# Designs tried in a protein design run: peptides against a protein of PDB entry 1MQS. Part 46

Target 1, 223 residues: chain A of PDB entry 1MQS
Amino acid sequence: ILKMLFLNKDLNNNDNITTITDDIFNQQEIIWKVLILDIKSTATISSVLRVNDLLKAGITVHSLIKQDRSPLPDVPAIYFVSPTKENIDIIVNDLKSDKYSEFYINFTSSLPRNLLEDLAQQVSITGKSDKIKQVYDQYLDFIVTEPELFSLEISNAYLTLNDPKTTEEEITGLCANIADGLFNTVLTINSIPIIRAAKGGPAEIIAEKLGTKLRDFVINTNS

## One batch from the design tools (peptide; made by RFdiffusion4, then SolubleMPNN)

Design b2_p14_3_s1 (from b2_p14_3, 6 letters changed)
Fold by OpenDDE base, seed 2:
Structure b2_p14_3_s1 (fold): chain B 223 residues (1-223), chain A 14 residues (1-14)
Amino acid sequence: as target 1 above (223 residues)
Amino acid sequence: MEILEIDPGNGLKL
């Protein structure tokens, strides 16, 4: 998150959030930015950062993407939003209207290829692609509840996985969502764990899906 | 090396 707020510049990760923000605040001229969030990303940010941390990161204003936002044509914007068609359309509209000086787009999870192509196409039509400075998948689709505890915020996951009335398709779908969340978490921690799961249930399905994603990621990163 | 234990009944432990 902090890296994103500093426009994805490399930060020395060995320090506490407060130390990092203080060191950066003291060493560099603060670049004031607007942070644009959706409901989901707001929860993510709020789980790990305080308002003062945002200020130290140069966030002068933060707002919801769906809110009516005043143009700040001389101010760069950081978008941290879910990879949805709706959010893409809003970003493109903001680009068309020259709402901000620069656009740093960060998706909370992986942007599907079809949406990436849609974004690229729409941006191309605007003729303002030069204003888009970055497009990143942040893989931050979870809430940190405690320093060593996170939540994927999947409602009724336990009930769904343990209800005898739940279909195999529903279980498989939910397991995929959990695996996606875990994948994002693993990438955020930047440590590939050994996965252990009980055999013969949802745990195994999750483990297999997650394992596949991690293997695919490693292969693609080493190529 | 971290171990991720997946236990849908008790949560996820990293």
Scores: peptide ipSAE 0.070, ipTM 0.742, DockQ to the pose 0.094
Fold by OpenDDE base, seed 5:
Order: sequence, then C-alpha cells, then structure tokens
Structure b2_p14_3_s1 (fold): chain B 223 residues (1-223), chain A 14 residues (1-14)
Amino acid sequence: as target 1 above (223 residues)
Amino acid sequence: MEILEIDPGNGLKL
C-alpha cells in the first residue's frame, strides 16, 4: 500500500517496507496527490492506515470513485479500485474531462484481459494516453483485522458452502473467489505457503484453484 | 515456510 501511495517508486533504501515508520515518510519527497477509492478498497486502506498516514504519504484528498469529485487538473491522482467495467468507464471519463493531471491506476486484484483491452481501447480513443502514468495490479483484495489475521470479506461464505440447497456451480464459484482472495494475500506477503486442505470438499477445490494460480504465477515470473 | 490450512468450516489459517 505505501509503495502505491508513493507512485510505486522503488524505495532506494533496503529499509523493510513493512514498518510504517516516520522515517519512510521523511526520506521521500512528498508529492501531493488525490486518492480515489471504491467501497472495497476503502475498507482495505482503512484497515492498515490512518488518515494521518495518508497525509504523510502526500494524500491531500481521498474520495470514492462514484462520488461527485471536483476537478483538480494540476493534481495527480492515484486510483485504487476493483477491476470492474464500471470503474474503468469512470476512470476513462475522468481522463476525458481532464479531471486530474496524471493518472496512476492500481487495481485491487488482477485485471482480466478483456477489461484491459477495453481500458486500452477507450484510452486510445481519448488521445490522452500520455496522462496515464501507471497501471498496476496490486493484489490487495483483503482486509487486515490483526497483524496475523485477515478477512476476504465474503459474506455468508460458511452458510453457502454448508447449505445443502447450494448448487455445485455456486460452490465452485465461491471457491474460485476464495482462491482469488488467498492468491492476492499470498502475493502481498511475498511468501508461498504449503497448502493443506481436506479431501472431498470445498477445501480441496479452493486448494486446487489456489495451487494452480500460484504455479502459474511462479512460472510466469521466472520465465 | 508457512502452512496455509484451508478449512471452510473453521476458517483459513496461515
């Protein structure tokens, strides 16, 4: 998160990004910028940062993407939002209207290829692609409740997985969502765990999906 | 090396 707030610039010093210390904020030139969030990413940010931390990172204003926002054409904007068609359309509209000087786009999870192509196409039509400085998948689609505890914020997951009326398709879909959330969490902590799951149920489905994602990621990163 | 135990009935443990 902090790296994103500092425009994904490599912090030159080997100092562990893990400690939100005053020293990290003091060593970097503060660039004043706007932070644009959705409901989900707001919960993510709020779980780990205080308003004062945002200010120290140079965030002058934070707003919801769907809110009416005043134009700040001389101010760079960081978007940290879910990878949805709706959010893409809003970002492109903000680009068209010159709402901000520069656009640093960060998705909470992996942007599907079709949506990336849509974003690219829409941006190309605007003729303002030069204003888009970054597009990142941040893999931050979870809430930290305690230092060693996180939530995927999936409502009724337990009920859905244990209700005999739930269809196999619904179970499989939910397992995929859980696997995606776990994948994002694993990438964020930068540690590949050994996955253990009981056989013959949703746990196995989740484990298989997650294992596949992690293997694919490792292969693609090492190639 | 961390172990991720997946138990949909009892939650997820790292």
Scores: peptide ipSAE 0.070, ipTM 0.745, DockQ to the pose 0.092
Fold by OpenDDE base, seed 1:
Structure b2_p14_3_s1 (fold): chain B 223 residues (1-223), chain A 14 residues (1-14)
Amino acid sequence: as target 1 above (223 residues)
Amino acid sequence: MEILEIDPGNGLKL
């Protein structure tokens, strides 16, 4: 998250959030930015950072993407939002209206190719592609509740997985979603864990899906 | 090395 707030620059310090923000705040000219969030990403950021941390990172204003926002044409904007068609359309509209000086777009999870192509096409039509400085998948689709505990915020997951009326297709779909969330979490912590799961149930399905994703990722990164 | 225990009933613990 901090890396994103500093425009995805490499932060060399293994220091705590406070030290990093204080050092940057003291040593560099603070570039004030607007942070644009959706409901989901707001929860993610709020679970890890305080308002003061955002200020130290140069975030002067944070707003929801769907809210009416005043134009700040001289201020760069960081978008941290879900990879949806709706959010893309709003970003493009903000671009068209010159709402901000620069656009740093960060998606909470992987942007599907079709949506990436849509974004690219719409941006090209605006003639303002030069204002888009970054587009990243951040893999930050979870909430940190406590040390060593996180939530994917999947409603009724337990009920769905344990209801005998739930279809195999529904279970498999939910397991895939959970595996995606776990994959994103693992990438965020930058440590590949040993996966343990009970055999013969949803846990095994999740473990297998996650394991496959991690293996594929490692292969593709080392290639 | 971290262990990810997948327990759909009790959540996920790293």
Scores: peptide ipSAE 0.058, ipTM 0.716, DockQ to the pose 0.091
Fold by OpenDDE base, seed 4:
Structure b2_p14_3_s1 (fold): chain B 223 residues (1-223), chain A 14 residues (1-14)
Amino acid sequence: as target 1 above (223 residues)
Amino acid sequence: MEILEIDPGNGLKL
């Protein structure tokens, strides 16, 4: 998250958030930015950062993407939002209206190819592609409840996985969602774990899906 | 090396 707030520059990973923000604050000219969030990403940010932390990161204003936002044409904007068509359309509209000087787009999870293509196409039509400085998949689709504890915020996951009335399709779908969340978490931690799961149940399904995603990711990043 | 234990019944243990 902090890396994103600092426009995805490399940060020293060994320092506490406070130390990082203070060091950056002291060593570099603060680039004041607007942070644009959605409901989901707001929860993510709020779980790990305080308003003062945002300020130290150069975030002068934060707003919801769906809110009516005043134009700040001389201020760069960081978008940290869910990879949805709706959010893309809003970003493009903001681009069209010159709402901000620069656009740093960060999606909470992997942007599907079709949506990436849609974004690219719409941006191309605007003729303002130069204002888009970054597009990142941040893989930050989780809530941090404690420094060493996170939640995927998947409602009724336990019940769904353990209810004998739940269909195989529902279980499989839920397992996929869990695997996606875990994938995002693993990428965020930047450590590929050994996956252990019990055989013959949802755990195995999750493990297999996650394992596949991680393998695919490693292959694609090393190629 | 971290072990991710997936236990849908008891949560995820890292």
Scores: peptide ipSAE 0.080, ipTM 0.750, DockQ to the pose 0.094

Design b2_p14_3_s2 (from b2_p14_3, 5 letters changed)
Fold by OpenDDE base, seed 5:
Structure b2_p14_3_s2 (fold): chain B 223 residues (1-223), chain A 14 residues (1-14)
Amino acid sequence: as target 1 above (223 residues)
Amino acid sequence: MEIIEIDPGNGLKL
């Protein structure tokens, strides 16, 4: 998160930013910028940062993407939002209207190829691609409740997985969503965990999906 | 080395 707030610049200190300290803020040039969030990413940010931390990171204003926002054409904007068609369309509209000077786009999870192509196509039509400075997948689609505890905020997951009326397709879909959330979480801890699950049922499905994602990631990162 | 235990009945433990 802090790296994103500092425009994904390498923080000169190779030190794993495990603790938010005043030293992190003092070593960075403060660029004043706007932070644009959705409901989900707001919960993510709020779980780990205070308003004062945002200010120290140079965030002058934070707003919801769907809210009416005043144009600040001389101010750079950080978007940290879910990878949805709706959010993409809003970002492109903000680009068209010159709402901000620069656009740093961060998705909470991996942007699907079709949506990336849509974003690229829409941006190309605007003729303002030069204003888009960054597009990142942040893999931050979870809420930190305690230092060693997080939530994927998947409502009724337990009920859905244990209801005998739930279809295999629904179970498989939910398991995929859980695996995606776990994958995102694992990428933030900078280590590849050992996955353990009971054989049979949703646990195995989640483990297999997560294992596949992690293997694919490792292969693609080492190639 | 971290261990992820997946237990949909009792939650996810990291």
Scores: peptide ipSAE 0.053, ipTM 0.739, DockQ to the pose 0.090
Fold by OpenDDE base, seed 3:
Structure b2_p14_3_s2 (fold): chain B 223 residues (1-223), chain A 14 residues (1-14)
Amino acid sequence: as target 1 above (223 residues)
Amino acid sequence: MEIIEIDPGNGLKL
C-alpha cells in the first residue's frame, strides 16, 4: 500500500517493511495527490493505515469513485479500485473530462485481459493516453484485522464448505477463490511459504490450488 | 521460512 501511495517508486531497499515508521515518510519527496477508492479498497486501506498516514504520504483528499468529485485538473490522482467494468468506465470518463492532471491506476487484484483491452480501447479513443502514467495490479484484495490476522472477506465460506447440500462444483469454486486470495496475500509478503493442510477435504483442495499458483509464479518470474 | 497452515474449519494460521 505505501509503495502505491508513493507512485510505486522503490521505497528503500528493505523489502521487509513490517512497521510503518516516520522514516519511510521522511525519505520520500511528498507529491500532493488525490486518492480515489471504492468500498472494498476503502476497507483494505483503513485496515492498515490511519488518516495521518495518508496525509504523510501526500494524500490531500480521498473520495469514493462513485461519488461526485470536483475537478482538480492540476492535481495527480491515484485510483485504487476493484477491476470492474464500472470502475474502468468511470476512470475513462474522469480522463475525458480532464478531472485530474495525471492518472495512476491501481487495481486491487488482477485485471482480466478483456477489461485491460476495454480500458486500452476507451483510452485510445479519448486521445489522452499520455495522462495515464501507471496501470498496476496490486494484489491487495484482503483486509488486515490484526497484525498477524487477515480476512479475504468471503461471505459464508465456512457454511458453504461444511453444508452437506453444497455441490462439489461450488466447493471447488470456493476453494479456487480462497486460493486466489491467499496467493495475492503471499505476493505481498514477498516470500514463498510452506503450505500445510489436512488431507481429504477443502483444505487439501485449497493447498493444491495455491501450490500450483505459487509454482507457476516462481517459474514465470525466473524465466 | 514461513509456514501457512490451511484449516477451513478453524481459519488460516500463518
Scores: peptide ipSAE 0.058, ipTM 0.738, DockQ to the pose 0.090
Fold by OpenDDE base, seed 4:
Structure b2_p14_3_s2 (fold): chain B 223 residues (1-223), chain A 14 residues (1-14)
Amino acid sequence: as target 1 above (223 residues)
Amino acid sequence: MEIIEIDPGNGLKL
């Protein structure tokens, strides 16, 4: 998250959040930015950062993407939003209206190819592609409840996985969603874990799906 | 090396 707020610049890994923010605050000219969130990403940010932390990161204003936002044509904007068609359309409309000086687009999870193509196409039509400085998949689709605890915020996951009335399709779908969330989480930890799961149930399905995603990711990043 | 233990009954243990 902090890396994103600092426009995805490399931050020295060894410093506590406070030290990083203070050091960056002291050493670099603060680039004041607007942070644009959706409901989901607001929960994510709020789980790990306080308003003061945002200020230290140069976030002067934060707003919901669906809110009526005043134009700040001289201020760069960081979008941190869900990868949805609706959010893309709003971003493009903001681009069309010159709402901000620069656009740093960060999706909470992987942007599907079709939506990426849609974004690219719409941006191309605007003739303002130069204002889009970054497009990132942040893989931050989770809530941090405690420093060492996170939630994927998947409603009724336990019930669904353990209800004998749940269909195999529903279980498989839910396992995929869990695996996606775990994948995102693992990518933020910047380490490839060993996955352990019990055989013969949803745990195995999740483990297999997650393992596949991680392998595919490693292959694609090393190629 | 981090171990992710997937337990659908008790959540995820990292």
Scores: peptide ipSAE 0.058, ipTM 0.745, DockQ to the pose 0.092
Fold by OpenDDE base, seed 2:
Structure b2_p14_3_s2 (fold): chain B 223 residues (1-223), chain A 14 residues (1-14)
Amino acid sequence: as target 1 above (223 residues)
Amino acid sequence: MEIIEIDPGNGLKL
């Protein structure tokens, strides 16, 4: 998150958020930015950062993407939003209207290829592609509840996985979503874990899906 | 090396 707020520049890895923000604040000229969120990303940010941390990161204003936002044509904007068609359309409209000086687009999870192509096509039509400085998948689709505890915010996951009436397809689908969330979390930690799971249930399905994603990621990163 | 233990009954332990 902090890296994103500093326009994905490399930050010296210090363990304490406050120390990182203070060190950066003291060493660099603060670039004031607007932070644009959706409901989901707001929860993510709020779980790990305080308002003062945002200020130290140079966030002067934060707002919801769907809110009416005043143009700030001389101010760069950081978008941190879910990879949805709706959010893409809003970003493109903001680009068309010259709402901000620069656009740093960060998706909470992986942007599907079809949406990436849609974004690229729409941006191309605007003739303002030079204003888009970055497009990143942040893989931050979870809420940190405690320093060593996170939530994927999947409603009724336990009930769905343990209800005898739940179909195999529903279980498999839910397991895929959980695996995606775990994958995002693992990428955030920047360490490839050993996965352990009980055999013969949803845990195994999740483990297999997660393991596959991690293997694919490692292969693609080393190529 | 971190170990992820997947236990749908007790949550995910990282």
Scores: peptide ipSAE 0.056, ipTM 0.738, DockQ to the pose 0.093

Design b2_p14_3_s3 (from b2_p14_3, 5 letters changed)
Fold by OpenDDE base, seed 4:
Structure b2_p14_3_s3 (fold): chain B 223 residues (1-223), chain A 14 residues (1-14)
Amino acid sequence: as target 1 above (223 residues)
Amino acid sequence: MEILEINPGNGLKL
């Protein structure tokens, strides 16, 4: 998250958030930015950062993407939002209206190819592609409840997986969602774990899906 | 090396 707030520049990973923000604050000219969030990403940010931390990261204003936001044409904007068509359309509209000087787009999870293509197409039509400085999949689709604890915020996951009335399709779908969340988490931690799961149940399904995603990711990043 | 233990019934243990 901090890396994103600092426009995805490399940060020293060994320092506490406070130390990082203070060091950057002291060593570099603060680039003041607007942070644009959605409901989901707001929860993510709020779980790990305080308003003061945002300020130290150069975030002068933060707003919801769906809110009526005043134009700040001389201020760069960081979008940290869910990869949805709606959010893309809003970003493009903001681009069209020159709402901000620069656009740093960060999606909370992997942007589907079709949406990436849609974004690219819409941006191309605007003729303002130069204002889009970054597009990143941040893989930050989780809530941090404690420094060493996170939640995927999947409602009724336990009940769904253990209810005998739940269909195989529902279980499989939920397992996929869990695997996606875990994938995002693993990428965020930047450590590929050994996956262990019990055989013959949802755990195995999750493990297989996650394992596949991780393998695919490693293959694609090393190519 | 971290072990991710997937236990849907008891949560996820890292």
Scores: peptide ipSAE 0.112, ipTM 0.748, DockQ to the pose 0.094
Fold by OpenDDE base, seed 1:
Structure b2_p14_3_s3 (fold): chain B 223 residues (1-223), chain A 14 residues (1-14)
Amino acid sequence: as target 1 above (223 residues)
Amino acid sequence: MEILEINPGNGLKL
């Protein structure tokens, strides 16, 4: 998250958020930025950072993407939002209206190719592609509740997985979603864990899906 | 090396 707030620049690996923000605050000219969030990403950021941390990162204003926002044409904007068609359309509209000086787009999870193509096409039509400085998948689709504890915020997951009326297709779909969330979490912590799961149930399905994703990722990164 | 235990229903502890 901090890396994103500093426009994905390499931050010196100091263990303490406060130290990182203080060091950067003291050493570099603070570039004030607007942070644009959706409901989901707001929860993610709020679970890890305080308002003061955002200020130290140069975030002067944070707003929801769907809210009416005043134009700040001389201020760069960081978008940290879900990869949806709706959010893309709003970003493009903000671009068209010159709402901000620069656009740093960060998606909470992997942007599907079709949506990336849509974004690219719409941006090209605006003639303002030069204002888009970055587009990243951040893999930050979870909430940190406590040290060593996180939530994927999937409603009724337990009920769905344990209801005998739930179809195999529904279970498989939910397991895939959970595996995606776990994959994103693993990538965020930059440590590949040993996966343990009980056999013969949803846990195994999740483990297999996650394992496959991690293996594929490692293969593609080392290639 | 971290262990990810997948227990549907009890949250994931890293």
Scores: peptide ipSAE 0.067, ipTM 0.707, DockQ to the pose 0.092
Fold by OpenDDE base, seed 3:
Structure b2_p14_3_s3 (fold): chain B 223 residues (1-223), chain A 14 residues (1-14)
Amino acid sequence: as target 1 above (223 residues)
Amino acid sequence: MEILEINPGNGLKL
């Protein structure tokens, strides 16, 4: 998250958030930015950062993407939002209206190819592609509840996995969603764990799906 | 090396 707030520049410190923000605040000229969020990403950021941390990162204003926002044509904007058609359309409309000087777009999870193509096409039509400085998948689709605890915010997961009326397709689908969330978490931590799971249940399905994703990722990054 | 234990009944432990 901090890396994103600093326009995805490399941060040299693995220290506490407070130390990182203080060091950067003292060493570099702060670029003031607007942070645009959706409901989901607001929860993500609020789980790990305080308002003071945002200020130290140069965030002068934060707003919801669906709210009416005043134009700040001389101020760069960071979008951190879910990869949805609705959010893309709003970003493009903001671009059309010259709402901000520069656009740094960060999606909470992987942007599907069809939506990327849609974004590219719409931006091309505006003739303002030069204002889009970055487009990133951040893989930050989770909430940190405690320093050593996170939530994927999947409603009724326990019930769905343990209800005898749940179909195999529903279980498999839910396990895939859990595996995606875990994958995003692993990428964020930047450490590949050894996966352990009980055999013969949803745990094994999740472990297999996650293991496959991690293997595919390692293969693609070493290539 | 971290171990991720997956237990949907009791949560996830890292």
Scores: peptide ipSAE 0.102, ipTM 0.737, DockQ to the pose 0.092
Fold by OpenDDE base, seed 2:
Structure b2_p14_3_s3 (fold): chain B 223 residues (1-223), chain A 14 residues (1-14)
Amino acid sequence: as target 1 above (223 residues)
Amino acid sequence: MEILEINPGNGLKL
């Protein structure tokens, strides 16, 4: 998150958020930015950062993407939002209207290819592609509840997985969502774990899906 | 090397 707020520049890895923000604040000229969030990403940010941390990161204003936002044509904007068609359309509209000087687009999870192509096409039509400085998948689709505890915020996951009335398709779908969340978490921690799961249930399905994603990621990163 | 234990009944432990 902090890396994103500093426009995805390399930050010296210190264990303490406060130390990182203080060190950066003291060493570099602060670039004031607008942070644009959706409901989900707001929860993510709020789980790990305080308002003062945002200020130290140069975030002068933060707002919801769906809110009416005043143009700040001389101010760069960081978008940290879910990879949805709606959010893409809003970003493109903001680009068309020259709402900000620069656009740093960060998606909370992987942007599907079809949406990436849509974004690229729409941006191309605007003729303002030069204003888009970055497009990243941040893989931050979880909430940190405690320093060593996170939540994927999947409602009724336990009930769904354990209800005898739940269909295999529903279970498989939910397991895929959990695996996606875990994948994002693993990438954020930047440590590939050994996966252990009980056999013969949802745990195994999750483990297999996650394992596949991690293997695919490693293969693609090493190629 | 971290171990991710997947236990839907007891949560996820990293």
Scores: peptide ipSAE 0.111, ipTM 0.743, DockQ to the pose 0.094

Design b2_p14_3_s4 (from b2_p14_3, 7 letters changed)
Fold by OpenDDE base, seed 1:
Structure b2_p14_3_s4 (fold): chain B 223 residues (1-223), chain A 14 residues (1-14)
Amino acid sequence: as target 1 above (223 residues)
Amino acid sequence: MEILVIDPGNGLKL
């Protein structure tokens, strides 16, 4: 998250958020930015950062993407939002209206190829592609509830997986969503775990899906 | 080396 707030620049590997923000705040001219969030990303940010941390990162204003936002044409904007068609359309509209000076786009999870192509096409049509400075998948689609605990915020997951009336398709779909969330979490921790799961149930399905994603990722990053 | 235990009944543990 901090890297994103500092426009994905390499930050010195200090373990303390406060130290990192203080060092950067004291050593560099602070570039004031706007942070645009959706509901989900707001929860993610709020789970790990305080308002003061955002200020130290140069965030003057944070707002929801769907809220009415005043134009700040001389101020760069960081978008940290879910990879949805709706969010893409709003970003493009903000670009068309010159709402901000520069656009740093960060998605909470991997942007599907079709949506990336849509974004690229729409941006190209605007003739303002030069204002798009960055597009990143951040893999930050989870909430940190405690130092050693996180949540994927999937409602009724336990009930769905244990209800005898739940269809195999519903279970498989939910397992895929869980695997996606775990994949994002693993990438954020930057450590590939050994996966353990009970055989013959949803746990195995999740493990297999996650394992496949991790293998594919490793293959693609080493190529 | 971290171990991810997937247990839908008890949650997830890294």
Scores: peptide ipSAE 0.106, ipTM 0.755, DockQ to the pose 0.093
Fold by OpenDDE base, seed 5:
Structure b2_p14_3_s4 (fold): chain B 223 residues (1-223), chain A 14 residues (1-14)
Amino acid sequence: as target 1 above (223 residues)
Amino acid sequence: MEILVIDPGNGLKL
């Protein structure tokens, strides 16, 4: 998160920002910027940062992406939002309207290829691609509840996985969503886990899906 | 890091 708030620049200190210290803020050039969030990313940010931390990171204003926002054409904007068509369309509309000087786009999770292509196409049509400074997948689609505890905020996951009325397709779909969330969390922690799961249930499905995602990621990053 | 995927019925310890 902090790296994103500093426009994904390398923080002069150790790559592993494990603790928010004043030293992190003091070492960075403060660029005043707007932070645009959605409901989900707001919860993510709020779980780990205080308003004062945002201010120290140079965030002067934070707003919801769906809210009416005043144009600040001389101010750079950080978008930290879910990878949805709706959010992309809003970002592009903001670009078209010159709402901000620069656009630093950060998705909470991996942007699907089709949406990336859509974003690229729409941006190209605007003729303002030069204003798009960054597009990142942040893999921050979780809420930190405690220093060593996080939530994927998947409602009724327990009920769905244990309800005998739940279809195999629904279970598999939910397991995929959980695996995606875990994958995002793992990438954020920047540590490859050993995955263990009980055999014969949703845990195994999740573990297999997660394992596949991690293997694919490692293969693609080492190639 | 170790991820123990525990079936919801058995408590997910992450």
Scores: peptide ipSAE 0.088, ipTM 0.645, DockQ to the pose 0.078
Fold by OpenDDE base, seed 3:
Parts: sequence; structure tokens; C-alpha cells
Structure b2_p14_3_s4 (fold): chain B 223 residues (1-223), chain A 14 residues (1-14)
Amino acid sequence: as target 1 above (223 residues)
Amino acid sequence: MEILVIDPGNGLKL
């Protein structure tokens, strides 16, 4: 999150969050930015950062993407939002209207190829692609509830997995969503765990899907 | 080395 707020510049990994914020606040000219969030990303940010931490990162204003926002054409904007068609359309409309000076787009999870193509096409039509400075997948589609506890915020997951009326397709789909969330979490921690799961149920399905994603990621990163 | 235990009934433990 902090790396994103500092426009994805390499922050020296060895310093505690408090030291990084204090050192950057003291040494660098603060670039004031607007932070644009959706409901999900607001919960993610609020779980780990306070308003004062945002201020130290140069965030002067934060707003919901669906709210009416006043134009600030001389101010750069950081978007941290879910990879949805609706959010993409709003970002493109903000681009068309010159709502901000620069656009730093961060998605909470991986942007599907079809939505990436849609974003690229719409941006191309505007003729303002130069204002888009960054597009990143942040893999932060989870909430930290305690230092050693996080939530994927998947509604009724327990009920769905244990209801005998749930179809195999629904179970498999839910297991895929859980595996995606876990994958994002593992990437954020930057440590590949040993996966353990009970055999013969949803746990095994999740473990297999997650294991496949992690293997694919390692292969693609080492190539 | 971290261990991820997947238990849909009890959550996830790293």
C-alpha cells in the first residue's frame, strides 16, 4: 500500500513503515495527490492505515470513485479500485474531462484481459494516453483484521461450502475465488508457503488451485 | 518457511 501511495517507486525494503513515512516526509518534497477508492478498497486501506498515514504519504484528499468529485486539473490522482467495467468507465470519463493532471491506476486484483483491452481501447479513443502514468495490479483484495488475521470478505462462503443444495459448479467457482484471494495474499507477503489441506473436500480443491497459480507465477517470474 | 493451512470451516492460518 505505501509503495503505491509513493507512485510505486522502490522504497528501501529494510525500513519499518514508521521510519519510511518519517524519512520520506522529512527528505522529499511532498507531492500532493488525490486518492480515489471504491467501497472494497476503502475497507482495505482503512484496515492498515490511518488518516494521518495518508497525509504523510501526500494524500490531501480521498474520495469514492462513484461520488461527485470536483475537478483538480493540476493535481495527480491515484486510483485504487476493483477491476470492474464500471470503475474503468468512470476512470476513462475522468480522463476525458481532464479531472486530474496525471492518472496512476492501481487495481486491487488482477485485471482480466478483456477489461485491459477495453481500457486500452477507450483510452486510445480519448487521445490522452500520456496522462496515464501507471497501471498496476496490486493484489490487495483482502482486509487485515488483526496482525495475524485477514479476511477475503467473501459473503456466505461457509454456508455455500456446507449447504447440501449447493451445486458442484458453485463450490468449484467459490473455491477458485478463495484461491485467487489467497494467491493475492501470498504475493503481498512475498513468501511462498507450504500448503496443507484436508483431502476429499473444498480445502483440497482450494489447495490445488492455489498451488497451480503459485507454480505458474514462479515459472513466469524466473523466465 | 511459512505453512498455509486451508480449512474452509475454521479459516486460514499462516
Scores: peptide ipSAE 0.105, ipTM 0.754, DockQ to the pose 0.093
Fold by OpenDDE base, seed 2:
Structure b2_p14_3_s4 (fold): chain B 223 residues (1-223), chain A 14 residues (1-14)
Amino acid sequence: as target 1 above (223 residues)
Amino acid sequence: MEILVIDPGNGLKL
């Protein structure tokens, strides 16, 4: 998160959030930015950062992407939002209207190819591609509740996986969503774990899906 | 080396 707020530049300090923000605030000229969030990413940010931490990271204003936002044509914007068609359309409309000086786009999870192509096409039509400075998949689609505990914020997951009335399709779909969340978490921790799961149930399905995603990621990163 | 244990009944442990 902090790396994103500092425009994905490398942060040399591995200290706590307070030390990192204080050091940067004291040593560097702060580039003031707007932070645009959706409901989901707001929960993610709020789980690990306070308003004062955002201020120290150079965030002057934060707003929801669907809210009416005043133009700040001289201020760069950081988008941290879910990879949806709706969010892409709003970003492109903001680009068309010159709402901000620069656009740093960060998706909470992997942007599907079709949506990336849609974004690229729409941006190309605007003739303002030069204002888009970054597009990143941040893989931050989880909530940190404690230093060693996170939540994927999937409602009724336990009930759905253990209810005999749940269809195989529903279980498979839910397992895919869990695997996506775990994949994002693993990438954020930057450590590939050994996966262990019980055989013959949802745990195995999740493990297989996650294992496939991690293998594909490693292959694509080493190529 | 981290171990991810997937247990939908007891949560996830790293």
Scores: peptide ipSAE 0.118, ipTM 0.757, DockQ to the pose 0.095

